# Peptides against a protein of PDB entry 7PB4, part 209

Target 1, 105 residues: chain A of PDB entry 7PB4
Amino acid sequence: KMLNIKEYKEKLLSTLGEFLEDHFPLPDRSVKKKKKNIQESSVNLITLHEMLEILINRLFDVPHDPYVKISDSFWPPYVELLLRNGIALRHPEDPTRIRLEAFHQ
Target 2, 218 residues: chain B of PDB entry 7PB4
Amino acid sequence: DALQMAVGYFEKGPIKASQNKDKTLEKHLKTVENVAWKNGLASEEIDILLNIALSGKFGNAVNTRILKCMIPATVISEDSVVKAVSWLCVGKCSGSTKVLFYRWLVAMFDFIDRKEQINLLYGFFFASLQDDALCPYVCHLLYLLTKKENVKPFRVRKLLDLQAKMGMQPHLQALLSLYKFFAPALISVSLPVRKKIYFKNSENLWKTALLAVKQRNR

## One batch from the design tools (peptide; made by RFdiffusion4, then SolubleMPNN)

Design b2_p16_7_s3 (from b2_p16_7, 7 letters changed)
Fold by OpenDDE base, seed 1:
Structure b2_p16_7_s3 (fold): chain B 105 residues (1-105), chain C 218 residues (1-218), chain A 16 residues (1-16)
Amino acid sequence: as target 1 above (105 residues)
Amino acid sequence: as target 2 above (218 residues)
Amino acid sequence: MAEQLLRLMVEELVEL
């Protein structure tokens, strides 16, 4: 039974990854080429898949403090997407920290 | 061939320069319909046309006709179904198109090559139970998809609440009976012993076509 | 929208 849940979780994560690549890809680096002067902050943005994995893992690993600090690798539109859809919540006292929503808890 | 030209027309869209856009569209639509009902469509053709039907690229009348002729020659790719479900979320299709899609999905369920990814969409389908127009067809789909791992306390509560709202519908009772089979401890309510599971879609639009597909693949 | 499907997929992952 537990093995089936783990396998199902892995399959679900894989399918989620494919879905996110199709519907929520990172913006191609090509669009930023026109405005020269914005310091190319060399910050490698993570995928929405990676962001969700971090949030999910934190929820399971540290359920009493499930908050993740927003880093520069977090693309702001993805953060807003998660918040707007009730997938994530900001910490009430620290807006730089977000958690995955506790669905049905 | 004529089918490839028709599929290519729907994929690329109408070339602006054609004076008789409506006649050209009707010609290509009739070509697709004729091949689909006679021989079925290849998995690749279904992949293209199914996505077009749900994307909102064409009007509702055209989308409905395309969806009605999504008849496989052999198999339907699971990926095509997953992509189609993603289009339902975008909301560019009519309510009638959504109903038709769920009817199609139930009718063609056995011809889908794999069910692994479709099973991962269980939560999405379950959420669609709240739509009164979709509910009968979604119950049938969930009846086909439900595994023991899908039967959770919160879903049981939602089904019981839905029953309280809608009454003892045959399709809802069928799904609840399956839930009770997998998780008897979660359903304390006595369900009437129904001898026959009844879903409204026993007579689908594709009955004759599906018989022909099964005969060709034997 | 794709956003609704995303929520539902994440919900399923958390509820496992």
Scores: peptide ipSAE 0.499, ipTM 0.605, DockQ to the pose 0.510; fails the geometry check
Fold by OpenDDE base, seed 3:
Structure b2_p16_7_s3 (fold): chain B 105 residues (1-105), chain C 218 residues (1-218), chain A 16 residues (1-16)
Amino acid sequence: as target 1 above (105 residues)
Amino acid sequence: as target 2 above (218 residues)
Amino acid sequence: MAEQLLRLMVEELVEL
C-alpha cells in the first residue's frame, strides 16, 4: 500500500512538473545579455518542479525537520511564489530555510 | 489546402500587413468550422488549434469558436489534452472557456487515444471541483477517470464537504457512489440508490458531430 | 487562479 502511494505521488509530481515547465519556465539566459555588469553567476537555477520535489521529499524523509536550505540554485521568484501562496513557509529563526506547508499537520 | 492555410494563420498569428484582419480571421475560422463539422479534424490539427484556443492568444469569442469545432476525424491525442490542461492551470483563458473545455473533454473522452497521462491529471481535475461553475462537468470527468487508486480519505472528505455546501447534487452523488463502490469502508454515509446516473448529457453541443464520427469510423 | 490551483495541487500531493 505505501509503495503505491509513493509511486502515485511521484507520478503526480512528474505531471505537475511538466505543466510548471511550460507555464513557469526559468527566464531564458538570453535576457541577461543586455546588462553588462551582472556577474555570470554560473549557478544553474533549478526548475520549480525540482524545487517542489526537494521540498516534498524533505517533508516526507525528515518530517521532524522538514526545512530545506535555500541554495543559489533557487530562483528567488519561485521562492516568493511558494511563500506568497502559502505553499511554503520560511523558518522562523532562519530566513535561509523554507519548508513545504503541512496542510493537514 | 484551405484548412492548412487556416490552421497556419492561427498558429503563426495575423500577419501585420493585412488591413482586413477581422475578415481574414473570420474566413479562416469559418474554414476550420466547416471542415470540423463535416469531416472532423486530424489529430495534428486538433493539437495546434486546441493549444491556440486555450493559450489566450486570441479573444474569448474566437477561442470559444475554435474550441467548439475541436471535433476529431478519428482520434484526439492524449498529449493535446495534457497541453490543454496545462493552459487551464495558467489561467489565461476565461471561466466560460474552462467550462466549455471540460464539456468538450467529457464529450470527446472516448476519442482520446490514451488515458495514462490524463489519469495522472486526476488531482488537477479534482482541485477544480471547488469551482461551482466547473463542478458538474468535473464530476462527470472524474466519474470517467476514477480508479480505486484515486479514492483516498481526503478526497472523500472534500466531496462530502462539497455536498454539505452545495446540497445533494446529482453529479456529486454519482461520483460519491463510484467512490463508495471502490472503497465502501471510506464512505459510511448511506447514499440514495439512484438507479440512473444523471449527468447533464442533454447539453452535449457535439452530439450530432460525434454520431457522425462514430459512423465514419465503423 | 493559476497560483491558487498550484496550491491546491501541492496540497493534494502532500495529502496523498
Scores: peptide ipSAE 0.507, ipTM 0.611, DockQ to the pose 0.301
Fold by OpenDDE base, seed 2:
Structure b2_p16_7_s3 (fold): chain B 105 residues (1-105), chain C 218 residues (1-218), chain A 16 residues (1-16)
Amino acid sequence: as target 1 above (105 residues)
Amino acid sequence: as target 2 above (218 residues)
Amino acid sequence: MAEQLLRLMVEELVEL
């Protein structure tokens, strides 16, 4: 029973990943417009899929403190997307921390 | 090709300079209808036209006619269905178009190439059971989609509550029977042993077209 | 448009 739920969850996550790649891809860095001075922040941005995985895992692993610290790898538009759609919530006292919304509360 | 021109018209919209916009629209719509009912549409054509029908780009009458001719030549892309459902969430679609979409989705279910992403939308479809106009068709769709992992206590409660409100509807009983099959411990209520699962299949708008599609793909 | 669908998909994942 538990194995089937895990496998189903993994399948759902995979399918979500495909959906996110299609509808919410990272901005292609390839628009090399030659203007020099934008500091190529060498920070590897994570996919929205990876961001959601982190948030989901944190909710399940640490339910008493389900908040994840926003890192430089978090593309700001994705954070805003999650917050705007009620998928994530900011910590009330620390705006640098977000959690997955508790949809069942 | 006349079909390509018609699809291109719907995709790009009317070219400003056409003095006879309505006649041009009707011509292209008839072209799509004729090809769809005779031969079916390619997956790419369905992708484009299905999105257009649900986007609100055109009026309800046009959208309804487009949706009625979403008949595949071979397969429908799952991605097209997911995109279509996303348009339903935006709420710009009329109630009649939503009903027609669910009827279409049930009718065309076997022609959708894969079901993995559609299965992720289970919760969305389940929430649509609250709409009385959608409920019969959503029950049928859920009957096709439901796996054991989808049968949760809260969904059982919601179905029983719906049954209490709307009575022992055949479509709801069919879904409840499936739920009881997967999770008998969650449904203490004695369901009448219906020998035949009865969804109103007799009203399938696409019956003749689907027979033709099945004959072409044999 | 895909944003609302994203929420629903995530809700389904969390409900599991």
Scores: peptide ipSAE 0.482, ipTM 0.634, DockQ to the pose 0.489
Fold by OpenDDE base, seed 5:
Structure b2_p16_7_s3 (fold): chain B 105 residues (1-105), chain C 218 residues (1-218), chain A 16 residues (1-16)
Amino acid sequence: as target 1 above (105 residues)
Amino acid sequence: as target 2 above (218 residues)
Amino acid sequence: MAEQLLRLMVEELVEL
């Protein structure tokens, strides 16, 4: 039973990944490198798929504290997307932490 | 060949320089229609054309005609269906196109090669029950897709609420009966034992074509 | 609407 749930979860995540690549891709870094010397720490933005995977895994792994800290790798529009759609909730006391919504709890 | 040129036209879009854009479009559309109804389309051709029909690249009339000729030669790729559902979510297609798509999906259900990913879209289809125009066809689709794992208390509540709102519709009764079969403890209400499940005949548009496909694949 | 599908897919993952 548990193996089937994990496998189903993995399949669902894979399907979700393909969907997200098609509809919510990261913006191409084609913003012209204007030469400003600021060591913009090349923060590698994670995909929305990776973000959701982190949130889902946290909910299952640590159900008593399902919150994930928003890192610089979290593209702000993705965070907003998740919050706006009721997919994620911001921590009431820490705006830097988000959790996956417990849709039926 | 003529079909490849037609598919390529829809994929690449109209070449700006053609004076007779409408005539060219109609020519290619007729080519696709003729091949689809005579021989069916390859899975790759369906993949391309189905996505085009739902992408909003062309007008509703063209999209409707393309979708009506999404007749497989052998199989439809599950991936094509998943992509199509994704386009439904983008909202670039008309309500009539959505209805037609669900009718198509029910009619072509047996020709889809796999159901694993489509089953993962169960929640999406279930949410579409709230659309009165889609509800009969979505119930039929859900009747085909529903497994024991999909029957959850919240979905039962939603179906009962929908029944309270819409009345005892035959398509809702069919789905509720299936839910009761999988989870009798969740549905305390005595459902009338209907010996026959009645869905709208979604297949009527493709009945002749589907018979031909089944005969060719024997 | 893509956003709605996303929600539904995630909901299915969480309810599993």
Scores: peptide ipSAE 0.514, ipTM 0.598, DockQ to the pose 0.507; fails the geometry check

Design b2_p16_7_s4 (from b2_p16_7, 7 letters changed)
Fold by OpenDDE base, seed 4:
Formats: structure tokens, sequence, C-alpha cells
Structure b2_p16_7_s4 (fold): chain B 105 residues (1-105), chain C 218 residues (1-218), chain A 16 residues (1-16)
């Protein structure tokens, strides 16, 4: 039973990853080259898949404080996407922290 | 043989130098169609061709024709189905191809060798219920897959929400009835006792071929 | 449609 759930989770994560890569790809770094002045923060943006993995893992690992600090690697449109769609919640007192929505309610 | 050459053509893709690409494509497609409908395809051939049909390597017309002839000689590998679902996520196939795939999956369900991995895709299939074009076929698939452990409160809510949106559809009622059977406490709503479960007959497209497969495997 | 599908996939993952 547990093995089946783990395997299911892994497959679902894989499927989610592929889904996200195709439908929510990171913006190609190539397009932003033209406008000079925006500090090319050399920050490697993580995929939406990686972001969700972090959020999911935090929810399971630390259920009493499931909030993840938004790093510079978090592409702001992805954060907004998650919040807008009720996938994530912003911490009520700290706008730099988000959690995965507890869908069990 | 002619089938191996045809499968190899689809796998490797068209050789750039062929002046008669369309004629060659049609020839190989007809070869696959003829063998599939007469004898069925080996699991390995289905694995290759199903992936091709969903990968977006060819145009929608070709993909549709390939998918329509994914008729097993004996069994379909569950791994082929898992790979196919992964291609659905990639979104390189048309909406019509997705519909056809779910119809195919329902029609061929009994010929899939194992269901364990497919059952792990339950959530993915459930997510596809919101697509109005897919919903009837996904309900049918979920009806075949649903176990007691799949019946969760959040899924019940989603089904009830869908029912509120699209009305009391027969396919949705069938799935809800199954959910109520497994978890009566989760569904307080009186479902009309439908004596007959009605799904769109996905098998109609393959009915003759499926009968032939069943006869050969007896 | 894509965003709703994403939500449903995540819901499924969290409910596991």
Amino acid sequence: as target 1 above (105 residues)
Amino acid sequence: as target 2 above (218 residues)
Amino acid sequence: MKELELRLLVEELVEL
C-alpha cells in the first residue's frame, strides 16, 4: 500500500513536471537581453515544478509551519499564479512567505 | 515484413530525401491499419505507434488514423498507456486526439495487462473531468478505475460542482453513484436511482475489432 | 483551463 502511494506520488510529480514544462515554461533568458538597465539578477529561476515540490515537501516535512520563504529564484508570475489559483496562500503577517493550500478542508 | 517497415518509418520519421513523402506515409499508414484491423498489433508495436500518435511528430489527421488502429493482438502494456498520458500533458496533440485517446483507453481497458500504474494516474484523469469534451469519457474511465480509496471528500465536492455546472449528466451520475456506493456518508444528496448506467459507447468505433481480438485470445 | 488543471493536479498530490 505505501509503495503504491509513493510510486503514485512519483508518477504524479513526473506528470506534473512534464505538464508544467510544456504549459508554464520559464521565460527564455534570451528575450530580456535588449533592455539595458534592468539588473540582470544572475539568479537562476527555478521551474514551477521545483517551486511546487518545495511547497509540497515543506507541507509534509513541517506541517505546523508549512511556509516557504520566497527566494529570488521564485519567478514572481509563478508565485502570483499559485496564489491566484488558490494553490498557495501568502502568510498573513509575512508577504515573503507562502504555503501550499491545505486542500483537506 | 511490411508492418515492421511501416512501424520503422513512423519511429524513425520520414527520410528527407523521399520525393514522395505523402505517398510513402499513406502506404505505411494503410499497412498499419490493415494489420491492426485484421490481426491486431503486438504490444511493442502499440507502444511505438501510440507514442508517435500523441507526440505531435505527425499532423492531426495522421495521429488520428494511427490512434484509431491501436488495436491489440493480445494485450496493451500499461507502460504504453502511462507514456501516452505523459504525452497528453505535453499538449502537442489536438483536443480531438485527446478525446479519441480516452475513448480508446475505455474501449481497450480490458486488454491492458496491468492496472496498477494506471490507477496511480487516477488524479490526472480526474483533473480532466473539467474538460467538457473529455468529461463523458473520463467519467467512464474513472468508473472503471475507481476504488474505495479513491473516493475522497474533495473529489466528491468536485463532482457535485461539475453536476451543478453541467447538470445531471448520465455519465456523471454513474460515477457519483459509484462514489456513493463506496462512501455513502460522503454523498448526502439523493441520487436518482438509475437502474442503468449509460456511458457513451466508446466501443462502437472498435466493436468489430474487439470482438475479433476476444475470439483470437480464447 | 490550464490553471485549473494545475490546481487539480496539485490537490491530488497533496491528498496523497
Scores: peptide ipSAE 0.518, ipTM 0.411, DockQ to the pose 0.417; fails the geometry check
Fold by OpenDDE base, seed 5:
Structure b2_p16_7_s4 (fold): chain B 105 residues (1-105), chain C 218 residues (1-218), chain A 16 residues (1-16)
Amino acid sequence: as target 1 above (105 residues)
Amino acid sequence: as target 2 above (218 residues)
Amino acid sequence: MKELELRLLVEELVEL
C-alpha cells in the first residue's frame, strides 16, 4: 500500500508537471521586449509547477505556519490563478505571504 | 428535534412578533443560539436563518441575535450568502445589521463552500465603500476577494479619492497595496511599505466558535 | 475547464 502511494504520488507529480507545461506555460520573454521602459528585472520567474512544489512542501514541512513569502520570482498571474481557484490563500495580515489551501484539513 | 422546531418557528412563524409570543420567540431563539454555539448549524439551517435575519421579518434585536449565531457546523453555502446580499439590496435591515453581516461574512469567509458567485458581487461590495460605517469591513472583504480582473482604473481612482477624503486608513492602505500588487501601473503613488495589514478584528465575535468548528472538522 | 482540473490535481496530490 505505501509503495503504491509513493508511486501514485510520483505519477501525479509527473502528470501535474506535464499539465502545467501544456496549459500554463510562462509567457515567452519576447513579449516583454516591446515595452522598453519596464526594467527587465533580471529576475527569473519560476514555473507554476515550482511554485506549487514550494507551497506543497511548506504545507507538509511546516503545517503550523504553512505560508510562503511571495518573491519576485513569483509571476503575479500565477499567484492570482492559485488564489482565484482556491488552491492558495493569502495571509490575512501579510499580503506578501500565501499558503496552499488545506483541502479537507 | 428542538432545533427543527425552532427553525420552523422562524420560517413559518408570525411576521409580526406579537408581544404575547415573546416567550415562545425567546425559547426558540435560545435553542438556536445554544445549538449554534455548541455544535454549529447545518448549511440548510444557516440558509433559512440567515435569510430570515436579513429579510426584516423580525425586529432588529432578534435579527442581530440570529445573525450572531450563524455559525456553521461544516460549511456555509455560497447561495445562502448571495441570497443574503440580495436582502441587503432590498434595504429592510438596519445599518447595524449590515455592519454585522459584513463582519460575519469576513469571519466566516473560509467556511463558504465556493466563491465564484460571491466574486461576481465584487462591484456591489465595492460600492458599499462609500458608507463610512461599512468601509473598514468592506475593505477587508475586498482584500479577500480582489483578483487582477477586479482592479480597474475607475476603482483605483475611487480608492484614492476615498483615501484623500478619509486619510491614510489602514484598511484602505491594505486594499490599495493589493491593487498595486495586481496592477502596479495603475497606482503611481508610493504606498508605505506595511509589513503587517491591519483590519478591524471582525472575528472577535466568533473567535471561540470558529476555533471549536476547526477542531471538530480536524 | 483547465483551472478546475488544476485544482483537482492539486487536491489529489495534497490528500495523499
Scores: peptide ipSAE 0.512, ipTM 0.666, DockQ to the pose 0.283
Fold by OpenDDE base, seed 3:
Structure b2_p16_7_s4 (fold): chain B 105 residues (1-105), chain C 218 residues (1-218), chain A 16 residues (1-16)
Amino acid sequence: as target 1 above (105 residues)
Amino acid sequence: as target 2 above (218 residues)
Amino acid sequence: MKELELRLLVEELVEL
């Protein structure tokens, strides 16, 4: 039973990844190059898939503190997307922390 | 059951012929309170009782007690919250009831099933920031609700004006920090970097009850 | 539609 759930979770994460690559790709780094303000923070942005994976894993691994710290690798529009759609919630006391929403069945 | 009879009493109102109206009211109120704090209330019961508490059908003391026991067993319907806000617009509830409602709304926010319609009420909540009694709680609510689309230049100006009037209040700073996060170009003022956001009454009246609800729904 | 589908996929993952 547990193995099947893990396998199914991995499959769903893969499906989600493919979906996100198709519909929510990272902005092309090429477009930001035109405004040559040199302080291109060398920060590698993570994919929305990676963000969701982190959030989901945190919810399951640490259900009593399911909040994830927003790093500089978190693209702000993705954070907004998750919050706007009720997929994530902001921590009430720490604006740098978000959690996956507890969806009601 | 006793709870259904109590809810029915509040919904239908007191039967004119009862000589002991106050004793009957107290009995039913205690029934609701006992169930709410022990087990929580069903979404349907909250829908009915929350509406009653804000409608002005009963006195402020009764409304306050009802509102204090709006503790869900599982979830609160967004529709119940929308109806409640509608009653706030009618203005039949006391100022203290309004404060209590916003405290309740913040405390129960995670138990509300959906937020889409509540988010549409953003402008109404934002307008309530000008009420000094509501401002701390409204800031907390707005902190939970605010999306990038809500961050408009006119709202930034209003928040800065409020800050000029009331000073650098922690709850206002929390909201401004969120606004700056979503729209840094709209807020040129350097906000103090706070590691922790502080809202008044972070320990809400329902802390123990909410812990119990979370434990039962695990 | 895309955002709704995203939500549904995430909900399914959380329900596991």
Scores: peptide ipSAE 0.506, ipTM 0.673, DockQ to the pose 0.292
Fold by OpenDDE base, seed 2:
Structure b2_p16_7_s4 (fold): chain B 105 residues (1-105), chain C 218 residues (1-218), chain A 16 residues (1-16)
Amino acid sequence: as target 1 above (105 residues)
Amino acid sequence: as target 2 above (218 residues)
Amino acid sequence: MKELELRLLVEELVEL
């Protein structure tokens, strides 16, 4: 039973990853690195997959405070996507914090 | 075709061997400008050039000129707009380019084929209200995008906070009035009943071109 | 459709 749940979880994570790569990819940074010293505010944007992983992990690791602080690595369109679709919630008093929706009512 | 050569130049970048890179750049830029203002650009051409203008591939002066000539022949793809917004997040474009982009987006809003994906960017646009240079144009964009579902208590608080900081700006009042229309219970403050909504005329840069586009598509 | 599918996938993951 436990092995089946773990395997199923891994399969779902893989399916989610593939789905996100296919349908919600980060815009290609295909701008060839010409080395000009433009201070790339080199904020590495994380994938939607990575964002969801962070949110899921926070929910499981710290269920009493499941909120994650939105960093500069969080692409705002992804944050909005999650909020709009009821996947995530904003903290009522701190709009810089979001949590995964607790689907277990 | 001269336009295809120009677009290809911007897409592929300057070929190393051209001794006169600046003259070549100017030639191609003028080609794009001439076609865009006379006939408009195809959706595919806008897709390529809009991304180039926001990617930081070229200098601010070039990017500004490219962005000013993003005039559609018929329609703009929403995908092009979404990709453009993604470049705004990367922060490789200047503040002036961002302002110009929002002005462009407002001016060209009716020519965008679909709005579903753009509506998903609502929160991103809303976050840009904190930039004083962007605020007037972002308010106008949000006024066009706002649905009842977007009107949330935290956004109301943010708008009221902005009003407290910036004063009673016409563009902010217009957006707040729309919010009050959708969710009157969230806005207890008495807003002056403005019979007319006043935004900065973002269309002024493209007014003649937009009239021509509308005339061609009639 | 894509957004709904995303929600369903996440819901399923959180419910395990």
Scores: peptide ipSAE 0.508, ipTM 0.395, DockQ to the pose 0.295

